Peptides against a protein of PDB entry 4LZF. Designs and how they scored, part 49

Target 1, 155 residues: chain A of PDB entry 4LZF
Amino acid sequence: GGRLVVFPNGTRKELSADGQTVKVMFFNGDVKHTMPDQRVIYYYAEAQTTHITYPDGMEVLQFPNNQTEKHFPDGRKEITFPDQTVKTLHPDGREESVLTDGTIIQLNPDGSKVIQFNTGQREIHTADFKRREYPDGTVKTVYSDGRQETQYPTG

## One batch from the design tools (peptide; aimed at target 1 F27)

Design b2_p28_3_s1 (made by RFdiffusion4, then SolubleMPNN; from b2_p28_3, 15 letters changed)
Fold by OpenDDE base, seed 5:
Structure b2_p28_3_s1 (fold): chain B 155 residues (1-155), chain A 28 residues (1-28)
Amino acid sequence: as target 1 above (155 residues)
Amino acid sequence: MKVYPFEKEPMRTDEEIEAYSKKLEEEL
């Protein structure tokens, strides 16, 4: 069996029989698990949030609303929202969101934005223009100076 | 015992995305 240590403040420390797993139940309801693989699982009782830290520097957050965030050692973040949208934040400032319907939203470090709709339409925002590309090859562009252009598919 | 320091990443709603897309389409 494991060993249980009870501290005067009400904190409890449970050790596995092999000593490789440690569970600390803090007096405030927080729980800390130290695993054999050196993963640390911390549960914040008040926030109902789980924070997992890995020895390689990866961190995982699990929020009570089912949002999950992965913080990679390279600075990338991957967020799975409750609606199952997946957003990736890249260390270069690029952001990508993939919706459940297949729509992809890209925010670029230069401030440009691209939306790829599941219908095949594409929307592009830049400092110079807004553009809609249609599946038939039609492209409509509105430039920042107010000029408008429509390009028709080459027949 | 640790202090909770985390802020959730926000997202735009599908409704907002749709609204912005429609607005742009109307401008083109």
Scores: peptide ipSAE 0.176, ipTM 0.698, DockQ to the pose 0.043
OpenDDE base, seeds 1, 2, 3, 4: peptide ipSAE 0.030, 0.020, 0.024, 0.026; ipTM 0.490, 0.452, 0.416, 0.589; seed 2 fails the geometry check

Design b2_p28_3_s2 (made by RFdiffusion4, then SolubleMPNN; from b2_p28_3, 17 letters changed)
Fold by OpenDDE base, seed 5:
Structure b2_p28_3_s2 (fold): chain B 155 residues (1-155), chain A 28 residues (1-28)
Amino acid sequence: as target 1 above (155 residues)
Amino acid sequence: MEVRPIDREPLRTDEEILALEEERLKEL
């Protein structure tokens, strides 16, 4: 059997028999679990949000809309949207989105963008042009001044 | 014992994903 501590404000603290698991039920409905591996699981009752913190500094947020976020100790953030699209935010400003159909969208710190379509097409956006590369080797470029170029694989 | 303050809102929204999906459907 565990141990139960009841605080004057109504908060309850339950300890497992071995003392390795602690459950705190706060008066406002929040719940805090401290696990044997030192992971802390905090549930915000009003926001219906779960926040998991790990000893190494890793954090995981689970929102009521089914979005999840991983916050890595190095500053990287990984967002899993409700539709299971995964977006990674890098500390240097680079962003990468992986869609469920395999499409990858990369935003670079310099503002350039690369889209890798699941069809094998690729589109590159720079300050000077947008370029579409096709699986057959055709390349279409639209420059910022409106000029267009098409390169064919056979010359 | 005191409760934690609510940490933060979601970093991004579904609207951002919709915008990305719309972008991939556009032709050059």
Scores: peptide ipSAE 0.116, ipTM 0.747, DockQ to the pose 0.029
OpenDDE base, seeds 1, 2, 3, 4: peptide ipSAE 0.113, 0.109, 0.105, 0.112; ipTM 0.749, 0.742, 0.741, 0.748

Design b2_p28_3_s3 (made by RFdiffusion4, then SolubleMPNN; from b2_p28_3, 12 letters changed)
Fold by OpenDDE base, seed 5:
Structure b2_p28_3_s3 (fold): chain B 155 residues (1-155), chain A 28 residues (1-28)
Amino acid sequence: as target 1 above (155 residues)
Amino acid sequence: MEVHEYDKQPLRTDEEIEALANKKLAEL
């Protein structure tokens, strides 16, 4: 069978029968699981937050507001917001948000933005202009100086 | 055994991204 150790402060440590799983129930309500695969699952009772650390350096955070974050060893972060928007932060500084309606918002390291709407329209924001591309080939551009240009499809 | 220190805060939504998302139905 398993082994239970009770500490004077009220913390309890449970060992599985095989000794590969360790569960620590801290006196403050926190819980720590060390798994056979060496991942560590820590639950912060007061914050109601779960933090998982993997041997390869990956981390997973689960917050009480239903936000989930994955922090990858390469520096990439994937955030699932409470509204189920998924945002990816890339190591190169690029950010991509995928909305529940399929709209994709990309923030580039240079500060430019690209929005791919679920309608097939695309909007590009640069330092010099904002541009909307329509599925029919029409392109509307509003330049930073206030000039506007519409390019109509040729056929 | 020691309790871990809580030092994790959720990453916030970028306000600029939210603003862009809210403009998805607006014409340029």
Scores: peptide ipSAE 0.136, ipTM 0.733, DockQ to the pose 0.028
OpenDDE base, seeds 1, 2, 3, 4: peptide ipSAE 0.113, 0.131, 0.053, 0.131; ipTM 0.726, 0.734, 0.606, 0.740; seed 1 fails the geometry check

Design b2_p28_3_s4 (made by RFdiffusion4, then SolubleMPNN; from b2_p28_3, 18 letters changed)
Fold by OpenDDE base, seed 2:
Structure b2_p28_3_s4 (fold): chain B 155 residues (1-155), chain A 28 residues (1-28)
Amino acid sequence: as target 1 above (155 residues)
Amino acid sequence: MKVYPFMKEPIRTDEEILALSEFLLKLQ
């Protein structure tokens, strides 16, 4: 059978019969599960938050408000907000938000911003201009000095 | 025992969601 160890401080440690699963119930209510696949599932009782760590360095956080975060070994972070928007923070500094309607908003390390609308339109924001690209190939640019240009598709 | 890790990003509020929606509408 399994083994139970009770510590003087109230912490309890349970080992499965096969020794592959370890459950630690800390005196503060936190719970730590070490699984056969080497995942460590930690539950923070006060915060009601689950933190899963994987042997490859992956981490997953599950918050009580339904926000979830994935921290990848390469430094990338993926956040799913309660509204189901998914934001990815890339190691190079790029941020990408994918909205539930399919719109994608990218913030680039150089400060530029790209919005890919679900309509197929795309808007690019730089220090020098805002540019709107239309599905038909038309491109409209508004420069920071107020100048405007329209490029029409070639037939 | 582990120390509770803080969220890497703050929770978006309803007001922030609304603001984003309004922003997108203005761009269209």
Scores: peptide ipSAE 0.062, ipTM 0.580, DockQ to the pose 0.046
OpenDDE base, seeds 1, 3, 4, 5: peptide ipSAE 0.048, 0.028, 0.026, 0.034; ipTM 0.584, 0.504, 0.507, 0.654

Design b2_p28_4 (made by RFdiffusion4)
Pose (drawn by RFdiffusion4):
Structure b2_p28_4 (pose): chain A 155 residues (1-155), chain P 28 residues (1-28)
Amino acid sequence: as target 1 above (155 residues)
Amino acid sequence: MDEEIEEIIEQSKEDSEEQLEFSEELKE
């Protein structure tokens, strides 16, 4: 029916009957679970933070302010802030934020960006211009040389 | 799998408190 092992230093280990699941309660209050499928779940007592390592290389951190950070094997990092904005950092430097109101912000490493407002408008920033596109078909652009352009709807 | 992880995290929080109490008693 399993075993409990208490070490002189105060660390305790609990093994399941099949030995597949191991729980370690460290003297300092940290708790580690090793699961049959080799997931490792580590709880940091003082920092009140959980770190989960998956066998496929994925790592997940849960911070006590309810922030979650997911690290994918390829290097992508996805952050869920407490407000539930989801920000994705790609290794090439691109950043994408999907806010809860529906706004999407795409940032390129060269500094250009595309903003998709929940209102249906779209804004593009490049080295040459800032552009705003409207649901009615109107396009407004401000160029680096200071000129401003309005493209009116066909209708 | 997600539900299991959540249960394990919550149990780990309880176990941590019990482990700190056990460590205090061991120091006494």

Design b2_p28_4_s1 (made by RFdiffusion4, then SolubleMPNN; from b2_p28_4, 11 letters changed)
Fold by OpenDDE base, seed 1:
Structure b2_p28_4_s1 (fold): chain B 155 residues (1-155), chain A 28 residues (1-28)
Amino acid sequence: as target 1 above (155 residues)
Amino acid sequence: MEEEIKKLIEESKKLSEEQLKEQEELKK
């Protein structure tokens, strides 16, 4: 059978019969589960947040607003927002957002931004210009000085 | 642990605010 230890402060520790699963129920309502695979599941009662830590250094956060985050050992973060947009933060400073409509937003370390619209249009933002590329090959550029250029597809 | 989780929550809120701004910019 399992073992239950009750501490004077109200914290309870439950051990499985095999000793591979440990559940600690803290006096403040927090819960810690240590699993046989060595993952640790923390539930913070006040924040209603679940924090899972893995032996390889992976961390998973689940927030009460339905936002979830994966923190990878390499420093990459993957955020799933409540609207199901997925944002990836790369260690090199690159950011990518994938929207549910298929739009992809990329922020590059140099500060440039690329938007791939679900329509097939692409928009490029730099310090010097905004450029829109159309599926037909038309390219419109608006420069920071106010100049506008349109390049038509060579038919 | 309490300080760490508070930091993570704060960072999460910041990410949510940034996401909202990014989406608003796309709608203009």
Scores: peptide ipSAE 0.253, ipTM 0.827, DockQ to the pose 0.020
OpenDDE base, seeds 2, 3, 4, 5: peptide ipSAE 0.253, 0.247, 0.235, 0.241; ipTM 0.826, 0.826, 0.820, 0.822

Design b2_p28_4_s2 (made by RFdiffusion4, then SolubleMPNN; from b2_p28_4, 12 letters changed)
Fold by OpenDDE base, seed 5:
Structure b2_p28_4_s2 (fold): chain B 155 residues (1-155), chain A 28 residues (1-28)
Amino acid sequence: as target 1 above (155 residues)
Amino acid sequence: MEAEIERLIEESKELSKKQLEAMKELLE
C-alpha cells in the first residue's frame, strides 16, 4: 500500500503504492508532486502559482491570471499572456510576439523590427529606413535622411 | 527525520523566492 509520513511541523508526505508518485503537502499549504515521468509539479499556495519542472530542464510557470511562462532547456522563453498574446524570447536576443489578431512583431538583436500585419502588410524598421510592403507588391520606403521611395509591382 | 524536514523547508523557501523573482520580472 501507499505510505503517509506526517512530520512534526505539519508537513505530510504521501507515497503511492507503486512508489512512482510522491506528494508533499507542506505546512504552508504548498504542494509538491513528483510524477512517474519525473516531472515535479510545485504549487505555491499563497501565490496560487504552479511550477512544473521536467527532467530535460524544461520549466513551466502557470500564474493565477492565466499567464503561462515556459523556459526551454536551450534558453528560449515563451510567455503566453492572459490576452493569449505569445511572446518568445530567443537566446540570441531576438523577440517575437504573436498577437491574437494574427499580427507578428519581431525584434531582432541588431535593433531592427519587423511587423507582419494580419492584413498581409509588412513593416520593416531599421536604423536606415522604415519600409512598408503591401499585398499588391507596392513597397514604400522612408529613409532616415528623409528620402522616400515607392516601388510599384511589376504587373 | 529532522534533516529531511529541514531540507524540505529550505527547498520550499528557495522555490518561494524563485517564484517571487519570476513574478517581479513578469510585472516589470
Scores: peptide ipSAE 0.035, ipTM 0.656, DockQ to the pose 0.033
OpenDDE base, seeds 1, 2, 3, 4: peptide ipSAE 0.032, 0.025, 0.033, 0.031; ipTM 0.639, 0.610, 0.611, 0.602; seeds 1, 2 fail the geometry check

Design b2_p28_4_s3 (made by RFdiffusion4, then SolubleMPNN; from b2_p28_4, 13 letters changed)
Fold by OpenDDE base, seed 5:
Structure b2_p28_4_s3 (fold): chain B 155 residues (1-155), chain A 28 residues (1-28)
Amino acid sequence: as target 1 above (155 residues)
Amino acid sequence: MEEEIKKIIEESKKLSEEQKKAMEEMLK
């Protein structure tokens, strides 16, 4: 059978009969599950937050507002917001947000921004210009000095 | 252990608020 250990502070430790599953119920209401696959599931009662750690260094956070975060061993973070937008933070400083409508927003380490709209339009923001690319091949550029350029599609 | 998770939770809340503001600004 399983084993139950009760500590003087009220913390309880339950071991499965095979010893592969360990459940620690802390006195503060927090729960720690160690699973046979060596993942550790923390539940923080006050924050109502679940934190899963994997043997490879992956971490998954689940928040009460339905936000989820994946922290990859390489330093990349993937955040799924309550609105189901997925934002990826790369170790090099690049950020990418994918909206539910298919719009993609990219922030580059150099400070440039690219928006790929679901309509097929693309907008590029740099220190020197804002550029709008249209599906028909028209490109409109507004430079920081106020100059405007329109490139028409090649027929 | 408790301090580390509190920091992560606070950072996550900040990210949520920033994202909400960014979306509101983009939709204007």
Scores: peptide ipSAE 0.120, ipTM 0.740, DockQ to the pose 0.022
OpenDDE base, seeds 1, 2, 3, 4: peptide ipSAE 0.035, 0.038, 0.031, 0.098; ipTM 0.508, 0.516, 0.654, 0.717

Design b2_p28_4_s4 (made by RFdiffusion4, then SolubleMPNN; from b2_p28_4, 12 letters changed)
Fold by OpenDDE base, seed 2:
Structure b2_p28_4_s4 (fold): chain B 155 residues (1-155), chain A 28 residues (1-28)
Amino acid sequence: as target 1 above (155 residues)
Amino acid sequence: MEEEIQKIIEESKKLSEEQLKEMEKLLA
């Protein structure tokens, strides 16, 4: 059978019969659950936050406001905001946001920005210009000097 | 991660784990 240990401070430690699961219920209301797959699940009562640590180094945080953060072993972070926007932070400094409407916003390390609209239009922002690409092949560019250029699709 | 939450988590974890260690040591 399993084993339950109750400590003088009120902390409780429950061991499964196979020894593969350990549940610690701390005196402060926190809970630590070590699973057979070696993931560790912390629940922090005061913060109302769940923190899962995986053996490969992945971490998942679930906040009381419904925000979720995934920290990948490669240094990538994925944040799901309460509004269900998903933002990915890449180790190279690139950031990508996927909006609920399907729009994708990419921020590049060089400061350029690319917006892929759900309409199929794409907008590129650089230091030198803003460019709008249309599904029909039309491209409109507004340069930083105020010059505008329209490129029409080749017929 | 909100800094406030991070601090709370870290402090809570530290306190809980330290207390557990003390309890386990006491009962060993």
Scores: peptide ipSAE 0.236, ipTM 0.838, DockQ to the pose 0.055
OpenDDE base, seeds 1, 3, 4, 5: peptide ipSAE 0.065, 0.024, 0.230, 0.230; ipTM 0.606, 0.606, 0.834, 0.836; seeds 3, 5 fail the geometry check

Design b2_p28_5 (made by RFdiffusion4)
Pose (drawn by RFdiffusion4):
Formats: structure tokens, sequence, C-alpha cells
Structure b2_p28_5 (pose): chain A 155 residues (1-155), chain P 28 residues (1-28)
């Protein structure tokens, strides 16, 4: 029915009966669990932070302010802020934010962006112009040269 | 008796008092 090992330095190790799960309680208060499926869960006592490493390469960090960061094997990074905004950083530099109110912000590495407001409006920013699209079909555009254009709805 | 020894050893570790050697406890 498992074992407890206490080391001279104060670190304690608990093994399950089948030896598949190992729990290490370090002298400094850190706690590490190694699971049968090889997930490693590490708790940092002083920082009150959890780091989980998955066998597929995914890493997850839980910060004490309830912020969670997920690192996918491909390099994508997904952040859940305490307010529950989800921000996704792609290795190519694209950023996408899905806020809880329903607003979506897409940012391209060249600096262009598309904003989808929860109100149903859509904004597009490019090197040439800023454009706003309305639910009624109206389109308003401001060009880099300062001109302004309004495209009225067919109806 | 093993449970009391483990409790005492844990309390000593929590107090910063280190065991002189490695101790292994095997449960039934």
Amino acid sequence: as target 1 above (155 residues)
Amino acid sequence: AMAEEIATLNAQIEAGELPSETKTFTFP
C-alpha cells in the first residue's frame, strides 16, 4: 500500500502502491506530482503558482491572481486574464482577443486590424484607411489622404 | 506506532528539524 520516503534534507516522496503516481514534497514547500500518464504538476509554494507539463508538449501555468496561460506545442500562447478575456498570441505575431462582452479584436503583425464590436459594428484598419461597417448597411471610411466616404444602404 | 512516528517526523520537518538519515515507511 505505497511508501513514504523522507530524505535528510527534509524532502518527502510518496509513491502509490502501483508506483505509477509519485508525489514529492520539497523542503521548501513546493509540491510535485508525476502522474501515470506522465503529466507533471508542479506547485511553487512561495509564488503560489502551478505549472503543468503534458506529454504532448502543452504547458499550462496558473497564477494566483487566477490568470491562466496555455502554451501549445506549436508555439501558440493562450492567456485567460482574470476578467476572462481570452487573448491568443500566434508565433507569426497575430493576436486575437475574445472579450467576455463579445468584442473580438484581431491584430496582424503588419499592424492592420479588424475589430468586431458586440454592438454588431465592424472596424477595419489598414495602411490605406480606417473603415466602419454598420448593421444597417452603412459604410463609413476615412482614407490616409484625409478624404471621408459614406456608402449609404441600398435601402 | 508507525503512524505516530510519521506524524512526529513530519512535525519535526515542518519545524526545520532534519532527520539524520533517510527513512522509508512502507504501508500495509

Design b2_p28_5_s1 (made by RFdiffusion4, then SolubleMPNN; from b2_p28_5, 16 letters changed)
Fold by OpenDDE base, seed 2:
Structure b2_p28_5_s1 (fold): chain B 155 residues (1-155), chain A 28 residues (1-28)
Amino acid sequence: as target 1 above (155 residues)
Amino acid sequence: GMEEEIKKILEDIENGKLPKEELVFEYP
């Protein structure tokens, strides 16, 4: 059968009958739940934050404002904001944000920025120029020296 | 974190700040 251990300080430890589930309810309201699949679920009562750790090194944080963070074993971090924007931080320093309207914003380690609009337009920002690419193949470039160039599609 | 709290509880039991007596309930 299952077991319940009650410590003098008020901490409780519940063990399932099969021994594969362990739930520790700390006196401060924190909870540690070890699952059969070896994931560990931490609940921090004061912060109202859930922290899940997986055997492969994956970690998931769930905050009371509905923000979720995933920490991947390869060093990648994925943040889902309350507005459902998803931001990915790559180990190489690249950042990518996906907005709810489908717009994708990429920030590269060299400081360049790429915006893929939901309209199909693409904008590239570098130290030397800003470039706008249109769905019809037209490309407009504004260089840092003020020069402008328009390239038309072949058609 | 929780691991630190667990460690503290164990230390408190070991050093006598908390009694060692515990209640164990077994369910069928």
Scores: peptide ipSAE 0.164, ipTM 0.636, DockQ to the pose 0.345
OpenDDE base, seeds 1, 3, 4, 5: peptide ipSAE 0.105, 0.146, 0.136, 0.205; ipTM 0.619, 0.617, 0.641, 0.637; seed 5 fails the geometry check

Design b2_p28_5_s2 (made by RFdiffusion4, then SolubleMPNN; from b2_p28_5, 15 letters changed)
Fold by OpenDDE base, seed 4:
Structure b2_p28_5_s2 (fold): chain B 155 residues (1-155), chain A 28 residues (1-28)
Amino acid sequence: as target 1 above (155 residues)
Amino acid sequence: GMEEKIKELEEKLAAGELPKEEIVFEFP
């Protein structure tokens, strides 16, 4: 059978019969729940934050503002903001944000920025230029020196 | 039964009453 232990400080510990599930309810309201699949769920009462750790090294953080963060074993982080924007932080320093409207914003380690608009237009920002690519193949470039160039599709 | 004792204890804990000693419930 299972076991429930209540400590004088108010902490409670619940053990399943098989010992694979352990729930600790701390006196401060924090909860630690170890699951049969070896994931550990921490709930921090004061912060109202849930922290799940997986045996593969993945971590999931859930904040009271509905922000969710996934920390992948490879170092990638995925943040779902309260507005449902998803930001991915890659180990190479690249950052990608996917907006709810389908727009994708990419920040590259070299400082360049790429915006893929939901309209199919693409904008590229570098130290040297700002470039707009249109679905029809037209490309407009404004260089840092003020020079402008338009490339038309070969038709 | 045991369930009633647990419930009573939980009520005490909720009221800020702490047990003086460790209490262990073994479920069959």
Scores: peptide ipSAE 0.385, ipTM 0.874, DockQ to the pose 0.897
OpenDDE base, seeds 1, 2, 3, 5: peptide ipSAE 0.381, 0.384, 0.384, 0.380; ipTM 0.874, 0.874, 0.874, 0.873

Design b2_p28_5_s3 (made by RFdiffusion4, then SolubleMPNN; from b2_p28_5, 14 letters changed)
Fold by OpenDDE base, seed 1:
Structure b2_p28_5_s3 (fold): chain B 155 residues (1-155), chain A 28 residues (1-28)
Amino acid sequence: as target 1 above (155 residues)
Amino acid sequence: GMEEEIRKLLEKIENGELPEKEIVFEFP
């Protein structure tokens, strides 16, 4: 069977019968749970934060405000905010946010920004211009020098 | 039984009454 060890400081250690699961409940309320699949679940009581580490290097953080962060082995980070917006931070510096309404905001390493609206419109911001693309094919561009252009759909 | 003993021990710990030495429970 399993084993429970209670230490004088109040820390408890639970071991499964097969030895594949180890749960340490520290005297301060922190918990370290080692699972058969080698993931380790840390719970920090004071911070009320859960931190899961996977053998492949993946890490998941769950905060008390309902924010979740995934740290991928390749350096990518995915943040799910309390409002359920998902922001992805790429190793190359690119950032993408997906809003709950379907809008996608992309920030590129060169400083350009692309917004894909849920309406099908797209807005592109560069150092040289702001451009709005419409579903009907109309494109409106305002250049940094103040010049404005409208491109009408073909047809 | 052992489960009740554990429960009582844990309750004591929660109340700040710590054991003086390590206690080991071996489950069947």
Scores: peptide ipSAE 0.430, ipTM 0.906, DockQ to the pose 0.880
OpenDDE base, seeds 2, 3, 4, 5: peptide ipSAE 0.427, 0.425, 0.428, 0.427; ipTM 0.905, 0.904, 0.905, 0.904; seed 5 fails the geometry check

Design b2_p28_5_s4 (made by RFdiffusion4, then SolubleMPNN; from b2_p28_5, 15 letters changed)
Fold by OpenDDE base, seed 5:
Structure b2_p28_5_s4 (fold): chain B 155 residues (1-155), chain A 28 residues (1-28)
Amino acid sequence: as target 1 above (155 residues)
Amino acid sequence: SMEEEIEKLLKEIEEGKLPKEEIVFEYP
């Protein structure tokens, strides 16, 4: 059978009969749940936040506002915002945001920014220029010195 | 951090540093 240990401070520890599941219910309402797959689920009662740690080093945070953060063992982070925007932080410093409308915003380690619009337009921001690429093949570039260039599709 | 506090508390539990009046319920 399972075992329940109640501590004088109000903390409770529940052990499954097979010993594979351990649930600690702390006196403050926090919960630590060790699962058979060795993931550990922390629930922080005051913050209403769930923190899951996996044996491979993966971590998942679930916030009360419905934000979710995934921390990958390689150092990558993936944030799903309440609006369902997904932001990925790469170990190399690259950041990518995918909006619900399909727009992708990329921040590169070199400081450049690329926006892939859901319309098929693409905008590239660098230290030297801002460039807009249109689906028809037209490319408009505004350089930092104020020079403008338009390239038309060869058609 | 709260995690550190939890780990500390768990360690204290494991080390038996919590007061002796533990109530153990064994389920059948």
Scores: peptide ipSAE 0.178, ipTM 0.631, DockQ to the pose 0.339
OpenDDE base, seeds 1, 2, 3, 4: peptide ipSAE 0.047, 0.051, 0.055, 0.109; ipTM 0.579, 0.576, 0.591, 0.605

Design b2_p28_6 (made by RFdiffusion4)
Pose (drawn by RFdiffusion4):
Structure b2_p28_6 (pose): chain A 155 residues (1-155), chain P 28 residues (1-28)
Amino acid sequence: as target 1 above (155 residues)
Amino acid sequence: SAEVEEYRTLNAELKEESEAFMEELAEA
């Protein structure tokens, strides 16, 4: 029916009957669970933070302010902030934010961006111009040389 | 969203478990 082992330093280890699950309660209050599928769940007592390592290379961090950070094996990093904005950082430097109101912000490493407002408008920033596209078909553009252009709807 | 909530619930349970372990270790 399993075992409990207490070490001189105060660290405790609990083994399941099948030995597949191991729980380690460290003297400092940290808790580690090793699961049969080899997931490792580590709780940091003082920092009140959980770090989970998956066999496929994925790592997840849960911070006490309810922020969650996911690290994918390919290098992608996904952050869920407390407000539930989801921000994805790609290794190439692209960043994408999906806010809860529906706004999407896409940032390229060259500094260009595309913003999709929950209102249905779209904004594109490039080296040459800033452009706003409207649901009614109107397009407004400000060029680097200072000119401004309005493209009116066909209708 | 549900997945994030699972991580938040797991962290809360682990906090309680750590606190209970520290009480037992103090008594021992």

Design b2_p28_6_s1 (made by RFdiffusion4, then SolubleMPNN; from b2_p28_6, 12 letters changed)
Fold by OpenDDE base, seed 1:
Structure b2_p28_6_s1 (fold): chain B 155 residues (1-155), chain A 28 residues (1-28)
Amino acid sequence: as target 1 above (155 residues)
Amino acid sequence: SAENQEYIELLKELQKESEEFKKELAEE
């Protein structure tokens, strides 16, 4: 059978019969599970947050508002917001947000921004201009100096 | 533990930053 150890401070440690699962219930309500697959599941009672650490260095955070964060071993982070928007933070400083309607927002390390709308329109923001590209091939550019340019599709 | 408390504070900060980002995204 399993083993239960009760410490004087109120912390409890449960060991499975095979010794592969360990559950520590801390006196403050925090819980730590060590699983057979070597993942460690922390539950922080005050924050109501679950933190899972994997042997490969992957980490998963689950917040009480249904936000989930994945911290990859390569330094990439993926945030799933409560509304299911997904934001990816890349180690090079690039950020990508995918909205539930299919819109993609990219922030580049140089400060430029690209929005790919679900309508097929694309908007590009740079230090020098804002540009809107339309599915018909029309391109509208507003330059930082106030100049405006419209390029019409050929044909 | 003190380490656990610091970690909880970090988690709260991460959550706050994420909520601020979500608000900014919704205003665009």
Scores: peptide ipSAE 0.026, ipTM 0.589, DockQ to the pose 0.025
OpenDDE base, seeds 2, 3, 4, 5: peptide ipSAE 0.025, 0.026, 0.024, 0.024; ipTM 0.594, 0.581, 0.567, 0.600; seed 3 fails the geometry check

Design b2_p28_6_s2 (made by RFdiffusion4, then SolubleMPNN; from b2_p28_6, 14 letters changed)
Fold by OpenDDE base, seed 4:
Structure b2_p28_6_s2 (fold): chain B 155 residues (1-155), chain A 28 residues (1-28)
Amino acid sequence: as target 1 above (155 residues)
Amino acid sequence: SAEDQQYIQLRKELQEESKRYLEELAKE
């Protein structure tokens, strides 16, 4: 059978009969589960936050507002916001946000920004210009000096 | 993020609790 250990401080440890599952219930209400697949699940009672660690170094955070964060072993982070926007933070400093409508926003390490709209339009922001690319091949550029240029798809 | 900082703090607290638990377990 399983074992239950109760500590003087109120912390409880439950061991499954097969020894594959360990549950620690801390006196403050926090819980630690060690699972057969070796993932460790922490639950912070006060914050209502779940933290899962995997043997490969993957970590998953679940916040009470339904935000979920994945911390990948390569240093990448993926944040799913309550509105279901997914933001990826890359180790090189690049950030990508995918909106629920399919719009993709990229922030590059050089400070440039690219927005790929769900309409097929793309907007590029650099230190030197803002550029809008249209599905028909038209490109409109507004330069930092105030100049505007329109490039048409037909030469 | 603010949530990350909160989590880091919570994790530290939990780690300290876990450490205390292991120390108590080692006394048995």
Scores: peptide ipSAE 0.032, ipTM 0.605, DockQ to the pose 0.053
OpenDDE base, seeds 1, 2, 3, 5: peptide ipSAE 0.027, 0.027, 0.025, 0.029; ipTM 0.580, 0.578, 0.550, 0.599; seed 5 fails the geometry check

